# Ledger of designs, part 100: peptides against a protein of PDB entry 2Q3Z

Target 1, 272 residues: chain A of PDB entry 2Q3Z
Amino acid sequence: YVLTQQGFIYQGSAKFIKNIPWNFGQFEDGILDICLILLDVNPKFLKNAGRDCSRRSSPVYVGRVVSGMVNCNDDQGVLLGRWDNNYGDGVSPMSWIGSVDILRRWKNHGCQRVKYGQCWVFAAVACTVLRCLGIPTRVVTNYNSAHDQNSNLLIEYFRNEFGEIQGDKSEMIWNFHCWVESWMTRPDLQPGYEGWQALDPTPQEKSEGTYCCGPVPVRAIKEGDLSTKYDAPFVFAEVNADVVDWIQQDDGSVHKSINRSLIVGLKISTKS
Target 2, 254 residues: chain A of PDB entry 2Q3Z as posed
Amino acid sequence: YVLTQQGFIYQGSAKFIKNIPWNFGQFQDGILDICLILLDVNPKFLKNAGRDCSRRSSPVYVGRVGSGMVNCNDDQGVLLGRWDNNYGDGVSPMSWIGSVDILRRWKNHGCQRVKYGQCWVFAAVACTVLRCLGIPTRVVTNYNSAHDSNLLIEYFRNSEMIWNFHCWVESWMTRPDLQPGYEGWQALDPTPQEKSEGTYCCGPVPVRAIKEGDLSTKYDAPFVFAEVNADVVDWIQKSINRSLIVGLKISTKS

## One batch from the design tools (peptide; made by RFdiffusion4, then SolubleMPNN)

Design b2_p17_5_s1 (from b2_p17_5, 8 letters changed)
Fold by OpenDDE base, seed 5:
Structure b2_p17_5_s1 (fold): chain B 272 residues (1-272), chain A 17 residues (1-17)
Amino acid sequence: as target 1 above (272 residues)
Amino acid sequence: DDTLLSQHPIGSVPSLE
């Protein structure tokens, strides 16, 4: 999880699982230096360098910083996300074959955001950075991955009498979503939460005012301990949310229906 | 078709939301 530089990332759909080879390249020339630059341009360092540096011995702290800095939201982060199939002014997310080129482009252009990424690109770059910093990390793919926006552990669709979704979708389910899991102790939590921790660098929701997510113990998610920092409810919903349809009739009546045909969450963890 | 490999909402064409 630290030494492996090549691996596979899972994509596609629950019914049609695909994978691509990916070069993480955490030990290639100059990559460690780029990772250190990433830490040195993070908002916490800029605010108080001494305090930031003193906390870099904590994988919990570093993991949270990296999850925020891999995306360019709120800071001088690495990647700009785009999902509308208009990539002409950059690089298509589907064109990347490794993290090294992305990180080098970011550094060589004065820490200017790289266009473009989607979930697996964010996850892969985060994986490279974390491994480079000595934190055992793997990429995770979750099919039918929920994006819960209001922290109620539900994905809610408003539909007319014909089943058509009304208005702009505030909540959604991805065909697939990728994030990372890192191995670390959690001295900031009660005993027993050491092990794999979920971190999500894709800018989906803000955590304490910043587009970052985690670390949260995988155990906490499995056991339903939603009080566990960081961002347990959001990560829990990604893999466990229930889907509800609110069917609106012409007479103004609303019918609640549980959608049992759309099951959230099918998580695949990589072995290398 | 790159859309088959892209991340997108279920049941929809890839779009930024």
Scores: peptide ipSAE 0.365, ipTM 0.796, DockQ to the pose 0.370
Fold by OpenDDE base, seed 3:
Structure b2_p17_5_s1 (fold): chain B 272 residues (1-272), chain A 17 residues (1-17)
Amino acid sequence: as target 1 above (272 residues)
Amino acid sequence: DDTLLSQHPIGSVPSLE
């Protein structure tokens, strides 16, 4: 989880699982220095360098910073996300084969955001950075991954009488989504939550005003303890949300239906 | 091909263009 520089990332769909090789490259020349630059340009450091540095001994703190800094939202972060298949002014997310080139591009262009990333790219870069900083980390893939917009643990679709989705979807289910899990103690929580912690660097929802997510104990998610820091409800929903259809009839009536055909969550973790 | 491996909402297929 720390020493392996090459691995695989799972993609595709629940029915058609695929993987790609990925070079994390955490031990390649200059990568550690770039990771340190990443820390030194984060908003918390810029606001109060002494306070930020004093907290870097905490993997909880560092993990949360990295989660926020891997995306360029809100700060001088590494990657700009794009999902509309228009990548002509940058690099297609599907073209990346490792984290090293991304990090080097970011640094060499004055910490300018790199175009473009999707979930596995964000996760892979975060994995590289966290490993560089000595935090055991792995990339995980969740198929049928929910994006809960309003924190109600539901994915809600509005449909007409023919079952067609109406309006712009604020909530949806990804065919797959990737994030990272890092091993750390949680002295900020009650005993028993040490171990794997979920962190999500893909900019989906703001956490305490910043596009970041976690760390949250994997155990807390498994046990349904949504009170634990950080962002337990959101991460829980990614793997456990129920899908609800609101079906409008011709007479204006609305029928609530549980969609049992869309099963949220199929998580795969890797050994490297 | 590679487009089908992209992240996208269920029920939609990314454009191949």
Scores: peptide ipSAE 0.373, ipTM 0.784, DockQ to the pose 0.372
Fold by OpenDDE base, seed 2:
Structure b2_p17_5_s1 (fold): chain B 272 residues (1-272), chain A 17 residues (1-17)
Amino acid sequence: as target 1 above (272 residues)
Amino acid sequence: DDTLLSQHPIGSVPSLE
């Protein structure tokens, strides 16, 4: 999880699982230096360098910084996300074959955001950076991954009497979503939450004002302990949210229905 | 078609599902 530089990332859908080879390249020339630059341009460093540096011995702290810095939201982060199939002014997310080129482009262009990434690109770059910094990390894929936007652990659809979704979807389920899990102790939590920690560098929701997510113990998610920092409810919802249909009748009444046909969450953890 | 390989909301892009 630290030494392996090549691996696979799972994509596609729950019914059609696919994988692509990926070069993480955490030990290629110059990559460590780029990772250090990433730390040195993070908002916390810019605000208080001494405080930031004093906390870099904590994989919890570093993991959270990396999750925020892999995306360019709110800072001089690495990647700009785009999902509308308009990539002509950059590189299609589907074109990347490794993290090294992305990181080098970012650094070589003065820490200018690289266009473009989607979830697996964000996750893969985060994985590279974390591994480079000595944190055991793996990319994980979750099929039918929920994006809960209002923190109620539900994906809610508004439907008419014919079952048709009305208007734009306020909430959404991804065909797949990728993030990383990093192995670390959690001295900031009660005993028992050491081990794999979920970190999500894809800019989905803000955590403490920044587009970042985690670390949160995988155990906490599994056991439903949503009180654990960081961002347990959001990560829990990604893999466990229930889908609810609000069916509007012609008479103006609304009926709540649990949608059992849309099953959220099928997580695959990589072996390397 | 790279669209089929992309991350997308369920139902928003034509898929093999």
Scores: peptide ipSAE 0.371, ipTM 0.797, DockQ to the pose 0.499
Fold by OpenDDE base, seed 1:
Structure b2_p17_5_s1 (fold): chain B 272 residues (1-272), chain A 17 residues (1-17)
Amino acid sequence: as target 1 above (272 residues)
Amino acid sequence: DDTLLSQHPIGSVPSLE
């Protein structure tokens, strides 16, 4: 999980699983230097360089910094996300074939955000950076991935009496979503949470004021320990949220119904 | 078509939420 430079990323949908080859390229010339630049332009370094540098020996700290810096939200991060199919002023997220070109473009343009990324691009770049920094990391794909915005572990749809969704969806289920899992100890937690930690660099929700997510022990998610740092409820919901329909009745009342046809979460971990 | 492999909400075409 550190030595492999070539791999596959899973995409598509639960019914149509596809994969693409990806060049992580963590050992290519100049990539490590770019990763170090990424650390040196992060907000925590700019605020207090000494404190930031003193914490870089912690994979927990570094993982959280990287999850925030791979996206350009809140900082001078690497990638700008876009999902509206209007990519004419940049590069389509579907055009990337590896992390190396993205990172080189970022550096060569004065750490200006690269246009554009979607979840697998964010995850792949994060994977490259973390591997460069010596942290064993893999890309994970979750089909039917929920985005819970209000931390109630539910995806809520509002429907009319005919079952049609009303208004714009605030909460949603992605056809797929990608993030990374990194292997590390968790001295900041109770014993037993060492191992794979989920980190999500796609800017979905703010964590402690920054668009970042994790690290959170995969074990904690599996066991339902939502008190575990960081962002356990959000990551838990991505793979386990229940779907609820609020159905408007003829008399103006609203009926709550559990949607059993929409099953959240089908996680696939890569072997590369 | 690469668009079919894009990330998007279930039941919808690719769009910015």
Scores: peptide ipSAE 0.363, ipTM 0.802, DockQ to the pose 0.372

Design b2_p17_5_s2 (from b2_p17_5, 11 letters changed)
Fold by OpenDDE base, seed 2:
Structure b2_p17_5_s2 (fold): chain B 272 residues (1-272), chain A 17 residues (1-17)
Amino acid sequence: as target 1 above (272 residues)
Amino acid sequence: NDRLLSQLPIGSDPSLE
C-alpha cells in the first residue's frame, strides 16, 4: 500500500468492468518535494503556517488537506476536473498513465492547475501523495456511484405518467466513481473506527466550505453510522443511496416510487 | 475512443452500461 508504485485502476460500468495500468510513482525523483509543496500551499498553511505544520503528524489532518488540494477548487490545487469531452486546451483525462507527470506539471508551472482530470485521476494523484507521505492508501472504484446533492441519502428522479424523466437531472449516478481509502487510526473518534478511511478528492460537494471529503471510517459506512466525521452521509450515499422516482400524474398528483431496478453501489477495492 | 473510458452519468451512453 505504501511501497507499490504500479497498479491498476478499475473503470467502465458494473456490466463492463475495465481496468487501466497506473504508475503511482511515489518514490520517483522529486515527487516527495512536490508533495511537500502541496502541503505548503494549502489554505491552512497560508492562513497559519505554525498551526498547519503542528498538525501534519496527524494522518487524519493530512488526509483531509490532500483531499482538498488534489483538486484545484478553492485553492492552488493540482487538477481541474472536466467531463464534457472538450479537452483541446489541455490533456484528456483518459490520456494519463500515471501521477508523476501530473504532479511535475503542476509544480513546474508554478502550482497552476493541470487540465484535466476525472475521478480516477484525482484518486490516483491523491493515492500517490498519501503514499509518498507514508500513509497506506489504495484506489477504490464504486460502480453505479451516487452523487447526493441535497444530503437526503436519495437519488431522486422526476418522471411523467409515462416514466419519462422530466427536466434537468439535479442528481445523478455515475457509471463509476473512484476515490481512495487510507489506513489510519482515528483518535478523534470513539474506539473501533481505526483502519481504512475513505477520502474523495474529486470535487463533488463542499465539506466545511471546501471541496474535500473525508476521512470517514469505512466501518462507519458499512455499519450506517452517519454521525461519524467526516462526510459520512455523502460517502454512504455514494454506495447505498436509494433511487426514488417522483411520478407526476395528469391530475397533478405525485406518486413516490422506489426504483429497485437501479442499484447504487458496487465497490471494488484493490489489494494494493 | 477515449469516451469509452470516461466517467459518465448513467444513461448518457447506453452502450457503456
Scores: peptide ipSAE 0.327, ipTM 0.836, DockQ to the pose 0.539
Fold by OpenDDE base, seed 4:
Structure b2_p17_5_s2 (fold): chain B 272 residues (1-272), chain A 17 residues (1-17)
Amino acid sequence: as target 1 above (272 residues)
Amino acid sequence: NDRLLSQLPIGSDPSLE
């Protein structure tokens, strides 16, 4: 989890699981230095360098910073996400084969955001950075991964009388989503939440005003403890959201139906 | 680049996955 530089990232769909090889490269030349630069350009450092540095001994703090800094939202972060298949002005997310080139590009271009990433790219870069910083980390893939935008633990589809989905589909389910799990103690929580912590560097929702997510104990998610910081409801929903269809009839009546045909969440953790 | 490896939204109908 710290020493492994080569690995696989799972992609595809629940029915058609695929994987790609990935070079995390946390021990390649200059990568640690880049990770330190990443910390030094984070908003908390810029606001109060002394305070930020004093907290870097905390994997909880660092993990949260990294989750925010791997994406370029709200800061000088590493990657710009894009999902619309228009990658001509950058690098297609599917073209990356490792974290090293991404991090080097970011640094070499004055910490300008690298175009482009999707979930596995974000996760992989975060994994590299966290490993560089001595935090045991693995990439996780979740198939049928929910993106809950309103923290109600539901993916809600609005349908007409014919069953056709209406609206902007703001809440959605990904065929797959990747994030990382990092091993750390949680002295900031009640006892028993040490171990794997979920961190999500893909900019999906803001946490305390920043596009970051976690760390949240995997145990808390498994046990349904949604009060546990950070972002337990969101991460819980990614793997456990129920799908609800709101069926509007022609008379304006609305019927709520739980869609049990679509099961949210099939999490695969890497063993490396 | 294989589009099949990208993140894609799925509908509520599993048959459309």
Scores: peptide ipSAE 0.330, ipTM 0.823, DockQ to the pose 0.479; fails the geometry check
Fold by OpenDDE base, seed 5:
Structure b2_p17_5_s2 (fold): chain B 272 residues (1-272), chain A 17 residues (1-17)
Amino acid sequence: as target 1 above (272 residues)
Amino acid sequence: NDRLLSQLPIGSDPSLE
């Protein structure tokens, strides 16, 4: 998980699982230096360098910083996300074959955001950075991954009598979503939550005012302990949200549709 | 087909259902 520089990332859909080769390249020349620059341009360092540096011995702290800095939201982060298939002014997310080129481009252009990334690109770059910093990390793919925006652990669709979705689709389910899991102890939590911790660098929701997510113990998610920091409800919803389809009738009545059998969450962890 | 590798909301492409 630290030493492997090449691997595979799972993509596609639950019905059509695909994978791509990815070069993480955490030990390639200059990559460690770029990772250190990433830490040195983070908002916490800029606010108080001494305090930030003193906390870099904590993988919990570092993991949270990296989660925030891999995306360019709120800071001088690495990647700009885009999903509308208009990539002409940058690089298509589907064109990347490794983290090294992305990180080098970011550094070489004065820490300007790289265009463009999607979930697996964010996850892969985070994986590279965390591995460079000595934190065992793997990329995880979750099929039928929910994005809960209102923290109710539900994905709700409102439909008319014809089955057409009404209103703005604020909440969604992705065909797949990628994030990372990092191995660390959790001295800040009760005993038993050491091990794999989920971190999500894709800018989906703010955590304590910043687009970051985790670390949260995988065990806490599995056991349904939503009180566990950080961001347990959000990560739980990604893998376990209930989908509710509401049908609105002309008379104003609303009832649940029972016909949709969409199940949120099919998690695949990489072996390396 | 590059679109088949893109992250997409479920329902945007019937082929993904």
Scores: peptide ipSAE 0.314, ipTM 0.830, DockQ to the pose 0.563
Fold by OpenDDE base, seed 1:
Order: structure tokens, then sequence, then C-alpha cells
Structure b2_p17_5_s2 (fold): chain B 272 residues (1-272), chain A 17 residues (1-17)
């Protein structure tokens, strides 16, 4: 999980699983230096360099910083997300074949955001950075992944009679979503939460004012301990949220769809 | 054919989704 530089990222759908080869390249020339630059331009370092540096021995702290810095939201982070299929002023997220080119572009352009990323790109870059920093990390893919904005563990869809989604599309289910899991101890938590920790660098929700997510113990998610730092309710919902499909009739009446139940969650972890 | 797009159009910035 630290030594492997080439791997696969799973994509597609639960019914049609696909994968792409990916060059993580954590040991390629200059990549470690770029990862260190990433740490040195993070908001916490800029605010108090001494405090930030003193905390870099903690994989919990570093993981959270990396989660925030892989996206360019709120900081001088690496990637700008885009999902509208308008990539003419940058690089299509589908064009990337590795993390190395992305990180080099970011650094070579004065730490300006790279256009563009989607979930697997964010996850893959985070994986590279974390591995460079000595944290065992893998990319994970979850199919039918929920985005719960209010942490109520309920995703509600309103549809018209034609099946078209109506209203605010703030809560959605991804066909797939990628994030990373990192192996670390959790001295900040009760015993037993060491091991794999989920981190999500895709900018979805703010955590403590920054677009970042985790680390949260995979065990806590499995056991339903939603009080566990960080962002347990959000990560739990990504995998376990209930989906309710509402059909709105022409008369304004709303009823639950009987014939359509969306099942959230099919997680695949990379083995290398 | 499944889209490579990870998203149904909901993300961090509605203008970019």
Amino acid sequence: as target 1 above (272 residues)
Amino acid sequence: NDRLLSQLPIGSDPSLE
C-alpha cells in the first residue's frame, strides 16, 4: 500500500464494474517535494507554521490536511472539480492516467488549481500524497454512493410522472464514488479504532469550515458509531443512507414509489 | 452503457455540475 506505484481504480456501476489503470507514482522524481509543498501552502501552515509543523507527526492531522488540500476549495489546493462535461478550458477528468502529471502541473504553475477532477482523480491524488508521506493508503470505490447534506441518513428524490427529478438536487446518489482509506492508529479515540480510516478529498461538504472529510475509522462506520471523529455521519451516509423516491402527481400530491428502491452501497477496495 | 461520470449532477459547486 506504500510501495505499489501502479494500480487500478474501479469505476462504472454496480451492474457494470469497470477499472482503469492508474500510475500513482509516489516514488517518481520530485513527487515527494511536491507533497511537501502541498503541506507548506495549507491554510494551517500559513496561519501558524510552528503549530502546523509540530502536528505533522500525526497521520490523523496530515490525513485531514491532505483531504482538504487535494481539492482547491477554500485554499491553494490541487484540483478543481467539474461534472458538467464542459472541459474545453482544461483537461477532462477522464483523460488522466496518473497522479504524477497532475501534481507536476500544479507545482509548475505556481500551485494553481488543475482543471479538472472528479472523485477518482481526487482520491488517486490523495492516495499518492499520503503514500509519499509514509501513510499506507488505498483507493476505494463505492457504487450507488449517497451524498447526504443534512446527515439525516435519508436521501429523498422527488420525481414527476415521467421519472424526471424535480426540485433541489442537493441530495444525490452517485453511480460510483471514490475516496481513500489510510492505515493509522487513533490515539485521539478510544481503543479499537486503529486500522483503516476513511478520507474523502472530493469537495462535497464542509467539515469545520473546510471542504475536507475524515479521517474516520472504518470500524466506526461498520458499527454505526456516528459520534466518532471525523465526519462519521457523512461517511456513514455515503454507504448506508436510505433512499426514498417520491412521485409528485399533477395535482401536487406526493406518494412513495412502490416499484423503485435504490440500494446504497457496494464498496470495493483495491488490493494493490 | 454506464457513464464514466461519477456524478449525477450534484456536487460542491452547482455551477460546475
Scores: peptide ipSAE 0.029, ipTM 0.681, DockQ to the pose 0.220; fails the geometry check

Design b2_p17_5_s3 (from b2_p17_5, 10 letters changed)
Fold by OpenDDE base, seed 3:
Structure b2_p17_5_s3 (fold): chain B 272 residues (1-272), chain A 17 residues (1-17)
Amino acid sequence: as target 1 above (272 residues)
Amino acid sequence: DDLLLSQKPIGSDPSLE
């Protein structure tokens, strides 16, 4: 989780699981320096360098900073996400084979955002950075991963009488989604929440005003403790959300139906 | 092949996955 520089990332769908090799490269020349630059350009450092530096001994604090800085939303972060298959002005997310090239490009272009990433790219870069900083980290893939936008732990679809989804989907389920889990103590929480912590660097929802997510104890998610910092409801929904269909009939009536055929969440953790 | 590996929304029908 710290020493392994090469690994695999799971992709595809629940029915068709695939994996790709990935070079995390946390020990390659200059990568640690780039990770330190990442910390030094984060908004918290720019606002108050002394305060930021004093908190860098906390993996909780650093993890949250990294989750925010791996994406370029809100700051001078590393990656710009794109999902519309239009990647001609950059690099296709599917083309990356490791974190090193991404980080080097970011640094060499004056901390300009790198085009483009999707979830596994964000997760992999975060994994590299966290490992560089001495935090044991692994990439996690969740199939049928929910994106709850309104924090109600539901994915809601609006359908016509024929079952066709109407309008733009505000909430959705990914075929797969990747994030990271990092091992750390949680002195900021009640005892028992040490261990794996979920962090999500893919910009999905804002947490305390910034596109970041976590750390949240994996145990808290498993036990349904949604009061636990940070972002427990969102992460919980990714793996446990219920799906609801709102079906509008010809007469204008609406019927609520629980979709039991679409099961959210199938998490796979890597061994390295 | 690339599209099969990309992250994308799914429908509510599991058979479409």
Scores: peptide ipSAE 0.342, ipTM 0.810, DockQ to the pose 0.495
Fold by OpenDDE base, seed 5:
Structure b2_p17_5_s3 (fold): chain B 272 residues (1-272), chain A 17 residues (1-17)
Amino acid sequence: as target 1 above (272 residues)
Amino acid sequence: DDLLLSQKPIGSDPSLE
């Protein structure tokens, strides 16, 4: 989880699981220096360098910083996300084969955002950075992954009588979503939450005002302890949200459909 | 096909349901 530089990332759908080879390259020349630059341009360092540096011995702190800095939202982060299939002014997310080129491009262009990434690209870059910093990390893929926007642990669809989705479509389920899990102790929590911690660098929701997510103990998610920092409800919903379909009739009546076949969450963790 | 590997909302592809 620290020494391996080559691996696979799972993609596709729950019915058609696919994978791609990925070069994490955490020990390639110059990558450590780039990771240190990433830390030195984070908002917390710019605000108070001494305080930021003093906290870098904590994998909890570093993990949270990295999850925020891998995306370019709110800061001088690495990647810009795009999902509309218009990639002509950059690199298609599907074209990347490793983290090294992305990180080098970011640094060589004065820490300008790299275009473009999707979930597995964000996760893979985060994995590289965390491994480079000595934190055991793996990429995780979750099929039928929910994006809960209002923290109610539900994905609600409003449909007309013809099955057409109504409203702003703010909540959704990804065919797949990737994030990382890092191994660390949690001295900031009650005993028993050491081990794998989920971190999500894809800019989905803000946590304490920044597009970052985690770390949250995988154990807490499994046991349904949503009080644990950070972002337990959001991560829990990614893998466990309930889907509710509402059917709206012309007369204004609303009916709940109970014949939903889609189940949120099918998580696959990498072995190395 | 790169589109088959892209991340996308399930609602955009009925075959994923």
Scores: peptide ipSAE 0.315, ipTM 0.810, DockQ to the pose 0.536
Fold by OpenDDE base, seed 2:
Structure b2_p17_5_s3 (fold): chain B 272 residues (1-272), chain A 17 residues (1-17)
Amino acid sequence: as target 1 above (272 residues)
Amino acid sequence: DDLLLSQKPIGSDPSLE
């Protein structure tokens, strides 16, 4: 998980699972230096360098910083996300074959955001950075991945009497979503939560004012301990949210229905 | 087709549901 520089990332859909080869390249020339630059331009360092540096021995702290810095939201982060198929002024997310070129472009352009990324690109870059910093990390793919936007552990659709979704979806389910899991101890938590920690660098929701997510113990998610920092409810919802249909009748009545046909979450963890 | 590899809402493609 630290030494492997090449691997696969799973994509596609639950019905059609695909994978692509990816060069993480954490030990290629200059990549570690770029990772250190990433730390040195993070908002916490800029605010208080001494405090930031004193905390870099904590993989919990570093993981959270990296999850925020891999995306360019709120800071001088690495990647700008885009999902509308308009990539003419940059590089299509589907064109990347490794993390090295992305990181080099970021650094070589004065830490200017690289265009563009989607979830697996964010995850892969985060994986590279974390591995560079000595944190065992793997990319995870979750099919039918929920994005809960109102923190109720539900994906809610409004439908008419014919079952047709009305208006723009306020919440959504991705065909797939990628994030990373990193191995670390959690001295900041009660015993038993050491091990794999989920970190999500794709800018989906703000955590403590920053587009970052985690680390949260995978065990906590599995056991349903939503009080566990960081961002347990959000990560839990990604893999376990229930889908609810609010069916609006012509008479103005609304009926709540559990949608059992849309199953959220099918997580695949990589072996390398 | 790169679009087939993209991350997208399942509701945008009925075949994904």
Scores: peptide ipSAE 0.339, ipTM 0.818, DockQ to the pose 0.549
Fold by OpenDDE base, seed 1:
Structure b2_p17_5_s3 (fold): chain B 272 residues (1-272), chain A 17 residues (1-17)
Amino acid sequence: as target 1 above (272 residues)
Amino acid sequence: DDLLLSQKPIGSDPSLE
């Protein structure tokens, strides 16, 4: 998980699983230096360099910093996300074949955000950076991945009497979503939560004021312990959210219905 | 082709999945 530079990332849909080859390239020339630059331009370093540096021995701390810095939201991070199929002023997310070119472009342009990324691009770059920093990391793909915006562990759809969805979907289910899992101890938690930790660098929700997510123990998610930091409810919802339909009736009343046909979460992890 | 690999919201209608 640290030594492998080539791998595959899973994409597509639950019914049509696809994969692409990806060059993580964590040992290519200059990549480690770029990862160190990433740490040196993070908001916590700029605020208090001594404090930031003193905490870099913690994979928990570093993982959270990397999660925030891989996206350019709130900081001088690496990637700008875009999902509207308008990529003419940059590079299509689908055209990337590895993390190395992205990181080099970022550094060579004075740490200007690289256009553009989607979930697997964010995850792959985070994976490269974390591996460079000595943290065992793998990319994870979750099909039918939920985005819960109000932390109620539900995906809620509003429907008219004909079952048609009303308004813009604030909450949604992605065909797939990618993030990373990193292996680390969790001295900041109760015993038993060492092992794989989920980190999500795709800017979806703010955590403590920054677009970052995790680390959260995979075990905690599996066992439903939502009290564990960081961001357990959000990550739990990505893989376990229930879907609820709010159906407007003819008399103006609203009926709550559990949608059992939409199943959230089909997670697969890479072996390398 | 490449568009088929993009991340996108799914519909809530099971028949469209």
Scores: peptide ipSAE 0.346, ipTM 0.810, DockQ to the pose 0.479

